# Peptides against a protein of PDB entry 3WG5: the designs that were tried, part 302

Target 1, 218 residues: chain A of PDB entry 3WG5
Amino acid sequence: LAKNIVYVAQIKGQITSYTYDQFDRYITIAEQDNAEAIIIELDTPGGRADAMMNIVQRIQQSKIPVIIYVYPPGASAASAGTYIALGSHLIAMAPGTSIGACRPILGYSQNGSIIEAPPKITNYFIAYIKSLAQESGRNATIAEEFITKDLSLTPEEALKYGVIEVVARDINELLKKSNGMKTKIPVNGRYVTLNFTNVEVRYLAPSFKDKLISYITD
Target 2, 218 residues: chain A of PDB entry 3WG5 as posed
Amino acid sequence: LAKNIVYVAQIKGQITSYTYDQFDRYITIAEQDNAEAIIIELDTPGGRADAMMNIVQRIQQSKIPVIIYVYPPGASAASAGTYIALGSHLIAMAPGTSIGACRPILGYSQNGSIIEAPPAITNYFIAYIKSLAQESGRNATIAEEFITKDLSLTPEEALKYGVIEVVARDINELLKKSNGMKTKIPVNGRYVTLNFTNVEVRYLAPSFKDKLISYITD

## One batch from the design tools (peptide; made by RFdiffusion4, then SolubleMPNN)

Design b2_p29_4_s2 (from b2_p29_4, 14 letters changed)
Fold by OpenDDE base, seed 4:
Structure b2_p29_4_s2 (fold): chain B 218 residues (1-218), chain C 218 residues (1-218), chain A 29 residues (1-29)
Amino acid sequence: as target 1 above (218 residues)
Amino acid sequence: as target 1 above (218 residues)
Amino acid sequence: SAPKNVKTETAGIYPIDMGTKTPVIQKPE
């Protein structure tokens, strides 16, 4: 039987338009090969809201399941990363990672202080994040509290509260645990049952462009 | 013969994460119905670079041709709108519209003055816009000059210089002129010849969410 | 209604050390 392919790619750092390009490239490669899924190892402190929203949409338009895996230990799906995760087909977290802290800000002042978002903006993102949670059958109350309380959760808490689907130490454990799970959102209009039996794991490296842009943004 | 469907939707205003949501929704609807194409009537002064890049990527991932139509007369595909157009399968413009003025800025100061982008950012977007032009077989020199000279073109100039494919007064003329044209970028890995014979035009209205967000962003 | 003539140039991403918070685009008042 032709081995089902699972792609694994890493997205690290701030969520920017470049991060979108990475998501798009990685997902596109996996789609072209009719992969069973792509796993995005995500480590982000957050970033731009517009880039985040675009990434969510790109994930939702994926022809294959997109698994957000907060990895490795010490990684976070912070702020924008939480939205991305909530917009994905499956969320996994490694032990020692975190998710949450989603309060929108307008930016940082010259003195490094946070410029608070007006209530209108905050309320917009509350509605947005709740929608993502609801659409994926995840905890919309906690999703709201990621903003209203700037709540951050451990993997165990996130699993317990129904924010995420898997706690896994590595890709092998992730594949094992997520095998037979249904995607939390549709793929091409259908909820897909993940089949990670007899899979080939293919790692996608950053393109030269990805490396250069990462270098420019670092 | 089952009529081929062409969707028409309007995207107006600043390019934001919300604009991405509109693109995604509209394209998704058209994809679900196996439309021959979607025409996006675009009128934008520009907006966020990250949202723009995400929109470009969403267009490139479309399962159907996405036609950017700068419409109605008086509309513009300014700044971010130009990038979006250059990332699309076909660009059309109505007489009395404009395209260009793509110089990136960091924002506006409190006094309303432009905060200039550092050369690194400007050069990044020069490379990006040239790439979009090259990938679509459009004039990369003019694309660069949209930034370096903040160049704006009329439809006639844009057509003449190979930036756009069609000048059309209305949807009917657009369909007539673009019938039999090949997409300037692939759809699902293939250049598609547009078939606008015996088409049903379906207009997509903004969702209530779209209206509300537009209202919030207006 | 955003003033008709506001050419919003492509705002580049500020390498704002955005920390853990999602920076939201402020509508220019």
Scores: peptide ipSAE 0.023, ipTM 0.224, DockQ to the pose 0.094; fails the geometry check
Fold by OpenDDE base, seed 2:
Structure b2_p29_4_s2 (fold): chain B 218 residues (1-218), chain C 218 residues (1-218), chain A 29 residues (1-29)
Amino acid sequence: as target 1 above (218 residues)
Amino acid sequence: as target 1 above (218 residues)
Amino acid sequence: SAPKNVKTETAGIYPIDMGTKTPVIQKPE
């Protein structure tokens, strides 16, 4: 039986226009090879809202399932990362990771204090995040609270509350646990049942440019 | 039976004078071909009030039904986009989209803070948006709250509150669900019952100019 | 006539930062 391919790629750091390019490149490679899925190992403190929204659109336009995997232990899908996860076909988290804290801000003051976004912007993102949760059949109340209460959750809490689908220690456990799950949003207009029974895992290395930008932004 | 034509076009980005030109061009093409309707896939964070009002007028002067479809998932008809939608013959939204946040502003300060519009301007747009809602038989109270509370809604909420008419995942579902619906405002002085039983969908590509401006404004 | 220089814009405040280093508020156990 021809082995289905699962791609694994890493995206780490702040969400920027470059992060969009990473998502786009990785998903495109996996699409071109008709992969069963792509798993994105995500570790982000957040970033730009515009880039985040573009990334969500790119994921939702994917011809294959995009699995966001908050990994490794100690990583987070914080702020913008939560939106990206909620916009994806399946969310997994490793033990020792976190998700949430989605309140939009305008930036930081000179003293490091948060400059709050005006209510107009906050309400926009409340509607946006709730819409992502509802579309994917995830807990929209918790999604709203990620903003209104700056809620952050452990993997176990996120699973319990119906925000995510899988807690897994590594890629092998993720593949095992997600096998036979339906995507939480459509792929080409259809909910796809993941088939990880006979898959080859292929890792996509970051490009030189990817490494350089991560280095500069770190 | 001669297939009725439905045109589909995309309008994305800030609402400007150029966006008016896009609407005008797309609607004119569809009018010239006696289309059953034109569907505008709209994704906008808002924009200029003058351009918005011109677009609303152009839609209301259309010889064919103009359907505003907030699409794809992750898109919004925010601020000016909400006015445009409320001024149209039918509103649809895809899951994962949003509508609302209509409070007028004068701009942004150097620190990114919103410069509030004076009460005179705010009251003008309250009257304007309520008029659009009332004219179209949509929820004028919610339309007002889009300004006074910076309310933003999911597709499901917007449908429930009587702000929009259709929630649809794609053009095919939109056509299916909107078939047999009456336009919410007149076309050439008459409310038109949409006939999508035997239609050909034609996509209008953005002009080179359309692409260039989207690229620059992104 | 529409007032000049009025924007009906939501997302025009760039950069809207989704809180890099936003304090993690965990639900108390």
Scores: peptide ipSAE 0.023, ipTM 0.256, DockQ to the pose 0.179; fails the geometry check
Fold by OpenDDE base, seed 5:
Structure b2_p29_4_s2 (fold): chain B 218 residues (1-218), chain C 218 residues (1-218), chain A 29 residues (1-29)
Amino acid sequence: as target 1 above (218 residues)
Amino acid sequence: as target 1 above (218 residues)
Amino acid sequence: SAPKNVKTETAGIYPIDMGTKTPVIQKPE
């Protein structure tokens, strides 16, 4: 029986235009091999809103399911990472991770204080994040509160509130728990039931460029 | 039976004088081929008010129906994009998109803060956006609040409030749902009933110039 | 005529940042 392939790749660090290129590359490889899914191990403090929105679009245009997995323990899908997760086909979190804190900012002042975004921008992202939650059948009220309250959640809280679908300690537990789940958004216009019964896990290594940029942005 | 032609073109990025040229080119092609309609897949964070007003005029002067479709998921018809949509013959949105946040600004200061428009300018655009909504039979109260509250809406909210006409996941669903709808503004002085029963969809590619300018403005 | 030098944009000239330094509660595996 032909084994279902599941790709696993890591995206760590700030969300930038280069992070988009990483998502695009990883998803493209998985699409070319007709993978059952790709799991992106995500650990991000956030980043650029434009890059984030492009990443969400790329995920939603994927021909295969894209699972965002906040991993390892100690990782976060903070700020932009939450939007990316909410735009994906399935969200998982490892114990000891976090999600949320989505309030947009204009940057940091010289003293390190946050420069707040004006209401126009904040309201834009409230609508955007609510739309992502609604489209994926996730908790839009909590999604809004990720901005309005700068709320951050544990995996257990995020699961309880219907923000995420799986809490898993590792890839094997993730595959086991997500087996038979439907994607939270369509894949090529159809909700897909994940089949992880007989899978081969393939890890994608970062490119040399990926390593270099990660090193520069860390 | 002669197939009705529907053109589809994409406009992404900031609204500028070049965006006007894109609209003009796309609509002109569709007019020349006597298309049933053109669908513009719109994804914009906003842009220049002058270019926006020219685009609205170009749409309203179209000899064929111009449908603004906020697409793909994650896209927005923000700021200037909302005015363009409200000036069009039909508005559709994909799930996971947004519309609104229409308050005019003069620009950004060196620290990234918004330079607010004076009351005279704000009031001008309140009157303008209300007029677009009224002319198209859309919710003029919400149109005003897009400015006065910097309101942004999800597709579901925008539909519920009577700002837009269709929520659709893709072009096929859009054509299906909008079939038999009347244009919200006249085409050459007449409200047109859209006929999407037997259509050929033709995608318009961006010109080389379109690609270059998009690359520079991104 | 359209007012000159007016913008209707949501995105700042400067990139909108979604950065945070939110602490994470670490649990051992």
Scores: peptide ipSAE 0.025, ipTM 0.265, DockQ to the pose 0.150
Fold by OpenDDE base, seed 1:
Structure b2_p29_4_s2 (fold): chain B 218 residues (1-218), chain C 218 residues (1-218), chain A 29 residues (1-29)
Amino acid sequence: as target 1 above (218 residues)
Amino acid sequence: as target 1 above (218 residues)
Amino acid sequence: SAPKNVKTETAGIYPIDMGTKTPVIQKPE
């Protein structure tokens, strides 16, 4: 019997292989305890595409619902963060956050200008992001525009366009609003109805390694 | 009498000579047991053209149907992966996956930019990919556009355009949907009708060598 | 013979930085 437990963990900063390790650790803990869900409070400017794709896969392989919550106010699910969100079982955003700006780049020049990705790469990610949107029953046209127009959306816009499922000010409001929602992608091959009635919220702390790497990257 | 056995194996990462060895091993095992088919769960960004062409030949020489399944969600049959898929007896994709982006390149410059292949090489692969599509009764125009436009497709688009045969969330859905389909290319000179009624699914694990090489390449 | 040294890699995806400095084209209010 699934314990009425919801885990909450924070992931902040650039998407890297280390971010993958954080997702893997957090989801694994929640899986082991047969949690109702895990909520990942996400604040990212983006990062590496490879790490992002691995994170998406890890989320999609989760034995429990993974909710991406763009939090706190002022946070973003930018670039790689949008892909991660679109690959998740439910997307929530706090007021004052943003999502989008998904155009892939090769990097930055010495002058800080963007080195554009060639069409081959851009088109790959267009297909990828559209696929994530379509699979989750989210707005694939807007997902494409996150790349082709470098579109960024407010929570209200993202909700309106059918990119995200919830706007919530805090975890309690998120749990209340998402209660009874179906996951946008399957959990173990089934769309799960979220049950957040009488749940215990458990916060996961960053590991010592997580803290150390955050300190090095900041 | 063919045993009602379907093998499933995973191939992930770059297409190399080692990937050929994996295909060869997996298909050989399935052939030895006279399996109804083998499903290869494929997730690849592409790789070497020579290895890709050898893999296509190995698939086409298979004594049993080889089904390429772009899986899990977030996976791709990119570049070389598309050629491999087009050379197979049946293509399936999971939601959230992609196929395409087949333009050949010579490599990457120091700045990460693509070194373009000369027209002679590009035209060779245009002819090759069109041939694979035509032989399999798949959309040769789109196959060409995988190169000329660096096109990538979602599963739904690929199905719609007649590039792939099945969209499936998991192996069970794949078996259900592909049951009664004919192979898109011959098996031992004959188009085979897939029979997945009352099949046993057997998963093939990577060999120790496979694990070691994966560890070195990661 | 297959052209030697040709890659059908969607290569740059792994080193592709999906980082924030994608100019957020803020829709002008």
Scores: peptide ipSAE 0.046, ipTM 0.290, DockQ to the pose 0.164; fails the geometry check

Design b2_p29_4_s3 (from b2_p29_4, 17 letters changed)
Fold by OpenDDE base, seed 5:
Structure b2_p29_4_s3 (fold): chain B 218 residues (1-218), chain C 218 residues (1-218), chain A 29 residues (1-29)
Amino acid sequence: as target 1 above (218 residues)
Amino acid sequence: as target 1 above (218 residues)
Amino acid sequence: AAPKNVKTETAGIFPIDLGTKTPVNQKPA
C-alpha cells in the first residue's frame, strides 16, 4: 500500500528573507509530492517582521498541512517564531523548548539597549498576533500577552493554555500524538484530519545555498 | 572482559563559541569510542547565551551520557554553566562549589555596573531554564529563582532541592554514587542506566588550540 | 504593508551575557 509521506525539515536561526526562501522551498517540495504534511523543526530567536509575515502567508497558502515543531530540546520559537507557529496548521513543542516573547522592536542602540517600537507598531502586531490566534482557535489572550507582557511559555504551559496542540519528544511521538487531529487552520479551504498511519518520514536537507547563508549569518 | 570507558575532560573559563568547540570535540571523541559516559569537569563564571544554548543542544544530541561535574572545589557552574548543567544527563558537584546566578544581562557598563536585560529577554530565559529543569525532572521553581532572585546554591542545597543528582569529592566517588542512576534526559530517545562497574577512566586533554585560547581569554 | 525595519526578535538574546553578577564568595566549606 503506497505510504503517505511526511516531510521533516529544519529551520534554525534568525528569520530573514532567506528564511522565507527556505520555507518556500521546503513546502514546495512537499506539495509537489502530495505529502500528508511537512514538519518544520523550528529553532529561532526571531527576526524580521516583514519576512515573518511573508512566511505566515506562505504557510497559510500551503496545499499541505504545515506543522511547526519547536525542536530540538533547548530550541525556541521566540518572537517571529511564535507568529509563524500561530500561523501554522499545528504547533508542537519538545520538552525543554520555549515559545513567546513577541514584542516588536525597532532594533538595538549602539549600547545594546532595545529601541522600542512606537505604540502604533506595537498595536499593529497585537492585532496581528490576536488574529492569528483567533483564526487558528488558539488562546488570543495569551497571544496578546506575548507582546504586552513579553510572556514566554514552556511546552506544558503552552499546551495547558491552548497555545499549542502537542508536546512531543521526537518526530515519532509527534506523529503518534497528532494522528487524527484536525488542522487548526484550513488547507485549501478545508480543515484536514491528519493521517499519520503508515507514513514514510522523509528528511529534507538544506540546499548548498542554505548551508552557506547559515554559515555567514551565524 | 572489555572495560567500558568513561571519559573525563575539563572546561574552564567563560562560555564562548570556543567553549562550544571544546564540548563538541570532547563529546565527539567519547561518541566515537562508544564510551559509557563523558564527565565534563566544569568551572565557569558564565558567558555568552548563544554559545550556551548551542552547548545545551550539543549535549542533548549526544549519543552518550554527558555528566556535568562542577569541579574542583572552589569551582562554579555560574549562570551559563547552570543552564548547561540543567541541559545535561546528570549533574554532580564537588563540596565547596556553587551553582546558580542565572539572570541574563546585556553586559557591563564602563563603571562595572550591570546593564540589565529587558523583561523580554529575562522572561525568555525564565521559560528556557524552566523547560530544561522540567525536561530533566529537576526543580523548575528553583531554576526560575536562579534568575528571578539570582539564587546560588551549595551542592548540599542543590541536591536537597532536586537541582542536581550527586555530590562527590572526586571522579571515583562520582562514578560510585552515580552507578545505576538513570540519565535525567534521554540518550538517543532512551533514558540510560549508567553502568560504572569495571570502567576505565580516560582523561581528555585540551588541544593545543584549546590551551592557546584559554591562555588568551584568561 | 508590513512595517519595514521592525524586528520581532527575542531582542538582545545575542549578545547576552549570562555572566555571574556577584562573585559568590562562598567560603570553602
Scores: peptide ipSAE 0.138, ipTM 0.402, DockQ to the pose 0.159; fails the geometry check
Fold by OpenDDE base, seed 1:
Structure b2_p29_4_s3 (fold): chain B 218 residues (1-218), chain C 218 residues (1-218), chain A 29 residues (1-29)
Amino acid sequence: as target 1 above (218 residues)
Amino acid sequence: as target 1 above (218 residues)
Amino acid sequence: AAPKNVKTETAGIFPIDLGTKTPVNQKPA
């Protein structure tokens, strides 16, 4: 029996239009090979809301399960990263990572102070993040508090509150713990039960372009 | 005991930035007078998604219950109107009205054919409309089908499927049937039980500006 | 490092029309 393929790819840095291109490329490769899933190792401080929403849509259109894995230790799925995670088929976090801090802003002033978004924009993203949580059967109250309280959670807290599905130290533990789980949102209109019993892990390297833009945005 | 005030206002035509101004004005008046509720008699074929989302936010920020009433007979809460209704504290429909047909489009071609939205946009609004349904404790499956199937429902169907709360022929029947109901979303963070036992109904007339723009958009 | 918050340029994102696509079966009154 041919091994089920699981792709693993890394996305690091600010969420931009280029980050959308990375997600699209990685998911497309995994779709073409009929992978059991793709794991996206995510480390982001946040970024553009438009790019984030596009990424969420690309994940929701995926022909295969897209697992967001906040990795390595010290990484965060902050702000836009939390929305992306909540829009995914499964969320995992490594110990020593964080998720949350989702309050929208207009930017930073020259002195580094936050330019607050008007209540209209904040309320839009409250509705949006709650929708992602509810559709995925995750804790919508905490999702709202990621905005209203700028709440950030540990992996253990996020698991306990039903925001995420797995705490895992590495890819092997993630595969072991998520084996037999159903996706939190549909894949091609159906909830998929993950089968990681006999898997081949394939790592997707960042393109030269991916490396160059990471260097410019960091 | 001073009668509880219920405001009634009409909003007709396409959903635009001007329609947002109407909602804001009407709700603000009712808030200032500490009304028990405002009933918005809605008849719309739909309109702009940006304006719709702003209206939903304005309703969700209301200090008083906002009841969407699809009225009179022959009226529709079509497309953007359905989103607005699903974002409200209570939905009522008169017999002979309709709700649904929520699939987003980019516009109409010169020959009157629909320019389809890309799947990215369609999926965004599926997530959005399901969020509105779920937050309000309404049927999220049907809310999705308003997009995916361009489904339109009668008042009786919408009530049966748990999309709306009341079928009422007129304002008096609406007040009678909705009396003692809880709002489907919070008002100032709390679900409000409507008290229509001793009410004074006050009608808000459209402004001169409201009449002029309705004439231009129709 | 404070999470660099999401820029929400919501105003320009949606040239989306939610107009009526199908004739609403208006049951004649």
Scores: peptide ipSAE 0.035, ipTM 0.242, DockQ to the pose 0.162
Fold by OpenDDE base, seed 2:
Structure b2_p29_4_s3 (fold): chain B 218 residues (1-218), chain C 218 residues (1-218), chain A 29 residues (1-29)
Amino acid sequence: as target 1 above (218 residues)
Amino acid sequence: as target 1 above (218 residues)
Amino acid sequence: AAPKNVKTETAGIFPIDLGTKTPVNQKPA
C-alpha cells in the first residue's frame, strides 16, 4: 500500500523574507510529492509583518495541508508566529510552548522601548487576525485580544479557548491526535480529512543557506 | 449559445499611477469583448490618493460592471483599496481578507510615524468616501468611520454592515452568489442585473511591465 | 483635486514589526 508521506520541517527564529523562502521551499517539496501533509515545527519570537502576510498567503495557497506545530517545549509562536498559525490548516502545540502577543509595533527605540504602531496599523492587524480566525473557525475574540491585550496563552488555554486544535508532545502524538481531523481551512477549495493511519514521516533539513541566515539573525 | 464572458484580473500592491494603467487596460479589454463583467482580484495596502481617484473614475465610466473582489485570503482592500471598492459596481471579499483603514496621511516620518493630514484634507476625503457609499447604496456611516476611526472590517462584518455585497471563497462561488444581483452603481446610466448562469471565465495576465513594477514596489 | 502628496495608505504596515515585545535584552554595549 502506497504510504502517505508526511513531511516535517523546522522554521526557527525571526520571521523575515528568508523565512518566507523556507516555507515556500518546504511546502513546494511536499506538494511535489503529493504528501498527505507537511508539519512545520515553528519556534519564533515574531518578525516582519510583510513576510508574515506572504507566508500566510503561501500556506493558504498550498495544495496540501500545512500543520503549524509549536515545538519543541520552550518554543513560541509569538506575534507573527500566531498569525501564521491562525492562517494554517491545523495548529498544534507542544506542552511548555506559548502563542500570542500579536500587537504590531514600529520597532524599538534606542532605549529598547517599543515604538507603538498608530491606531491605523493596529486596527488593520485586528481586522486581519480576526479574519484569519474566522476563516479557520477559531476564536476570533481571543485573536483580537492577542493584539488588544497582548495576550499570550499556554497550549492548554489555547486549546480550551478554541485557538488551536491539538496539544501533542511529539510528532507521533501529533499524527495520532490529528488523524481524522478536518483542516480548519480549505485545501484547493475543500476541507480535507487528515489520514495519518499509514504514513511515512520525512524530515526536511534546512538548506545550508537556511542554517547560515538563522545563525546570522540569532 | 454565445457564452457571456467574465474577465478576471489581478491587481496587487500599492495604488499608483501604474495601478491606474492596469485598471484601465483590464477594463478596456473586457469592454472591447462586451464582457458580462470584469472581476478585479484586489490586494492592496493602499497608496496614492490621486491614483485612487482616477481609478474610481475609470471604474465609474466603465461600459461593463466592475466587481472588486478582495482576494486571496489574507489580502486586503486597505485604505485606497476601500475607496476603489466603494466606487465599484459590486464588492466581494474572500474569507480571511479585510477592508477599511481609510484615513488620509501625508506620509511617514523617518521614524515610521504617520504624518497626519490636516483637517481640510481629512474632511475632503470624508465627504468623498461618503459620496461613494451613498451613490452605491452602501453604508455611508461605516464609510465615514473608515476614516474617523480608521476602522477595518472582516468580510463578515463588512457584509453585515452593508459595506459589501458578497463573501465568496473563490471565483466560482462569487459568480454563483452574485448571479442575479444588481450593480450598486449604474453602467451607462442603468443598473445592470448580473447574469453569470452560462459564462466563460477568462483570466487576464499582468503584462510584463505589470509584473516588473509589482516586483520593484514590493 | 486631492493633493498629490496625500496617501491613503497602510503601506507603513510593511515596516511594522510583529515581534515579541519583550525587550530583547540588548547586550549592554
Scores: peptide ipSAE 0.046, ipTM 0.302, DockQ to the pose 0.158; fails the geometry check
Fold by OpenDDE base, seed 4:
Structure b2_p29_4_s3 (fold): chain B 218 residues (1-218), chain C 218 residues (1-218), chain A 29 residues (1-29)
Amino acid sequence: as target 1 above (218 residues)
Amino acid sequence: as target 1 above (218 residues)
Amino acid sequence: AAPKNVKTETAGIFPIDLGTKTPVNQKPA
C-alpha cells in the first residue's frame, strides 16, 4: 500500500508576519504532496494578533489536516499560539507544555508593564476565541477564560476540559493516538478521518530565510 | 511557443471572509497551472478590514502576479477594495470606474449614520495604506487622502497621480498595455516582468458556494 | 518567560468596517 505522507515542521518564537510565511510554506508543501496531514510543532510565547488571525485563516483553508502539536516538553502555545491551535484541525500537547494566557494587550510600556487593551478589543477577542472553540467543538468557556482570567492549562487539564484532543510524548505516539480521529474543523468542507496506519514521516526544515529570522529574533 | 495562461476571475460585492476564500481559490488555481498572471475583476463597495488585510496578505504571497482590474464600467474598488488594489502586483481600471473612499468606520447606527472610528484606528489605517502604497511604488500621499479626505478618484486621475498602472476598456487592452510592465511588488521576492505576448485567457467561474453566497448577499 | 500576550495594536482594527455602504453584519455568535 502506498505510504501516505505526514509532514512535520517546527514553528518557534513570536507570532509575526514571518510566522505566517512559515505556516504558509509548510502547509503548501504538504498540500502539494497530498500529505495525509501536517504536524506543526509549535512553541510560541504569542505575538501579533494580525499575524495570528492570518495564520488561523491559512490553516482553515488548508487542503489537508493541520495538526498543532505543542512540542517539545517546555514549549507553549501561549496567547496567539492558543488561537492558532483552536483554529486548527487537531491539537496535541506534549507533557510539560502549556496552552492559554490569551488576554490581548496593546503592548508593553517602557518599564515593561503591560498596556491594557480597551474593553472593546478584549471583548472582540473573547468573541473571536469563543467562535474558534465553538467551530472546532472545543470548550468555549475555557477559551473565554484564556482571556478573562488569563488562564493557562497543562496538557492534562486541556484534554480534560476538551480544549485539545491528544496528549502525546512524541510524533509516534501522536500518530498512534490521533489515528482514526476526525478533524475538529472541516478540510475542504469535510471532516476528515486521520489515517496514520501506514505513513512516512517527512520533516521539513526551516528555509534559509526562516533560519536567518529565527537567528535575528533569538 | 507554448501559450502562457492568464486567468481571469470576478470578485464582486462586500469584502468578507468569504471574499478571502474566493481570492485564495482563484489564485491557487492560477498558481497550480503556473499562469503568467491572474486578473481579478474587482467590483466592491468595501467591507471588513480583517478580511481585507487577509486578502492583501494572500495576494502578496501569490506565486504569480495578481492584477486587480476594477471592472466593468460602473464598478468600484471602494474602501477595502482600494487597500486590496494597493497591495497587488498591478492595478488596472476600466473607464467609468472608481477607486478610494477608504475612511474606516466602526459601523452604522440604527439611523444609518456612520459611527466614526476613533483617531487611533484612523491613524492605523493611514499608516497601513501608506505602507501599501510605498511598498508598491504608488502615491502614498493620495493613499492617505483616500482616508483623510475620503477621496475617490477616476481611472484617469488615479493613473495621473500614480495610484494605478493601467486604464483599459477590456481584458485584451489590459493585456496589451500591461505587457512588459514590471509588477509593483515582488512575486516570490522578485519583481516580475509581465509577458502577455502569447497567452491563453482562461476564465474562472465562481464555485457553487460562491454563487450561493452571492445569491444570499444580493 | 511570561507569555507575551496577543498584541492588539493592530488587532483592534479587525472589527473595523472599511465599507462605503453597508456594515458587514457580524454573524451573531
Scores: peptide ipSAE 0.033, ipTM 0.237, DockQ to the pose 0.167

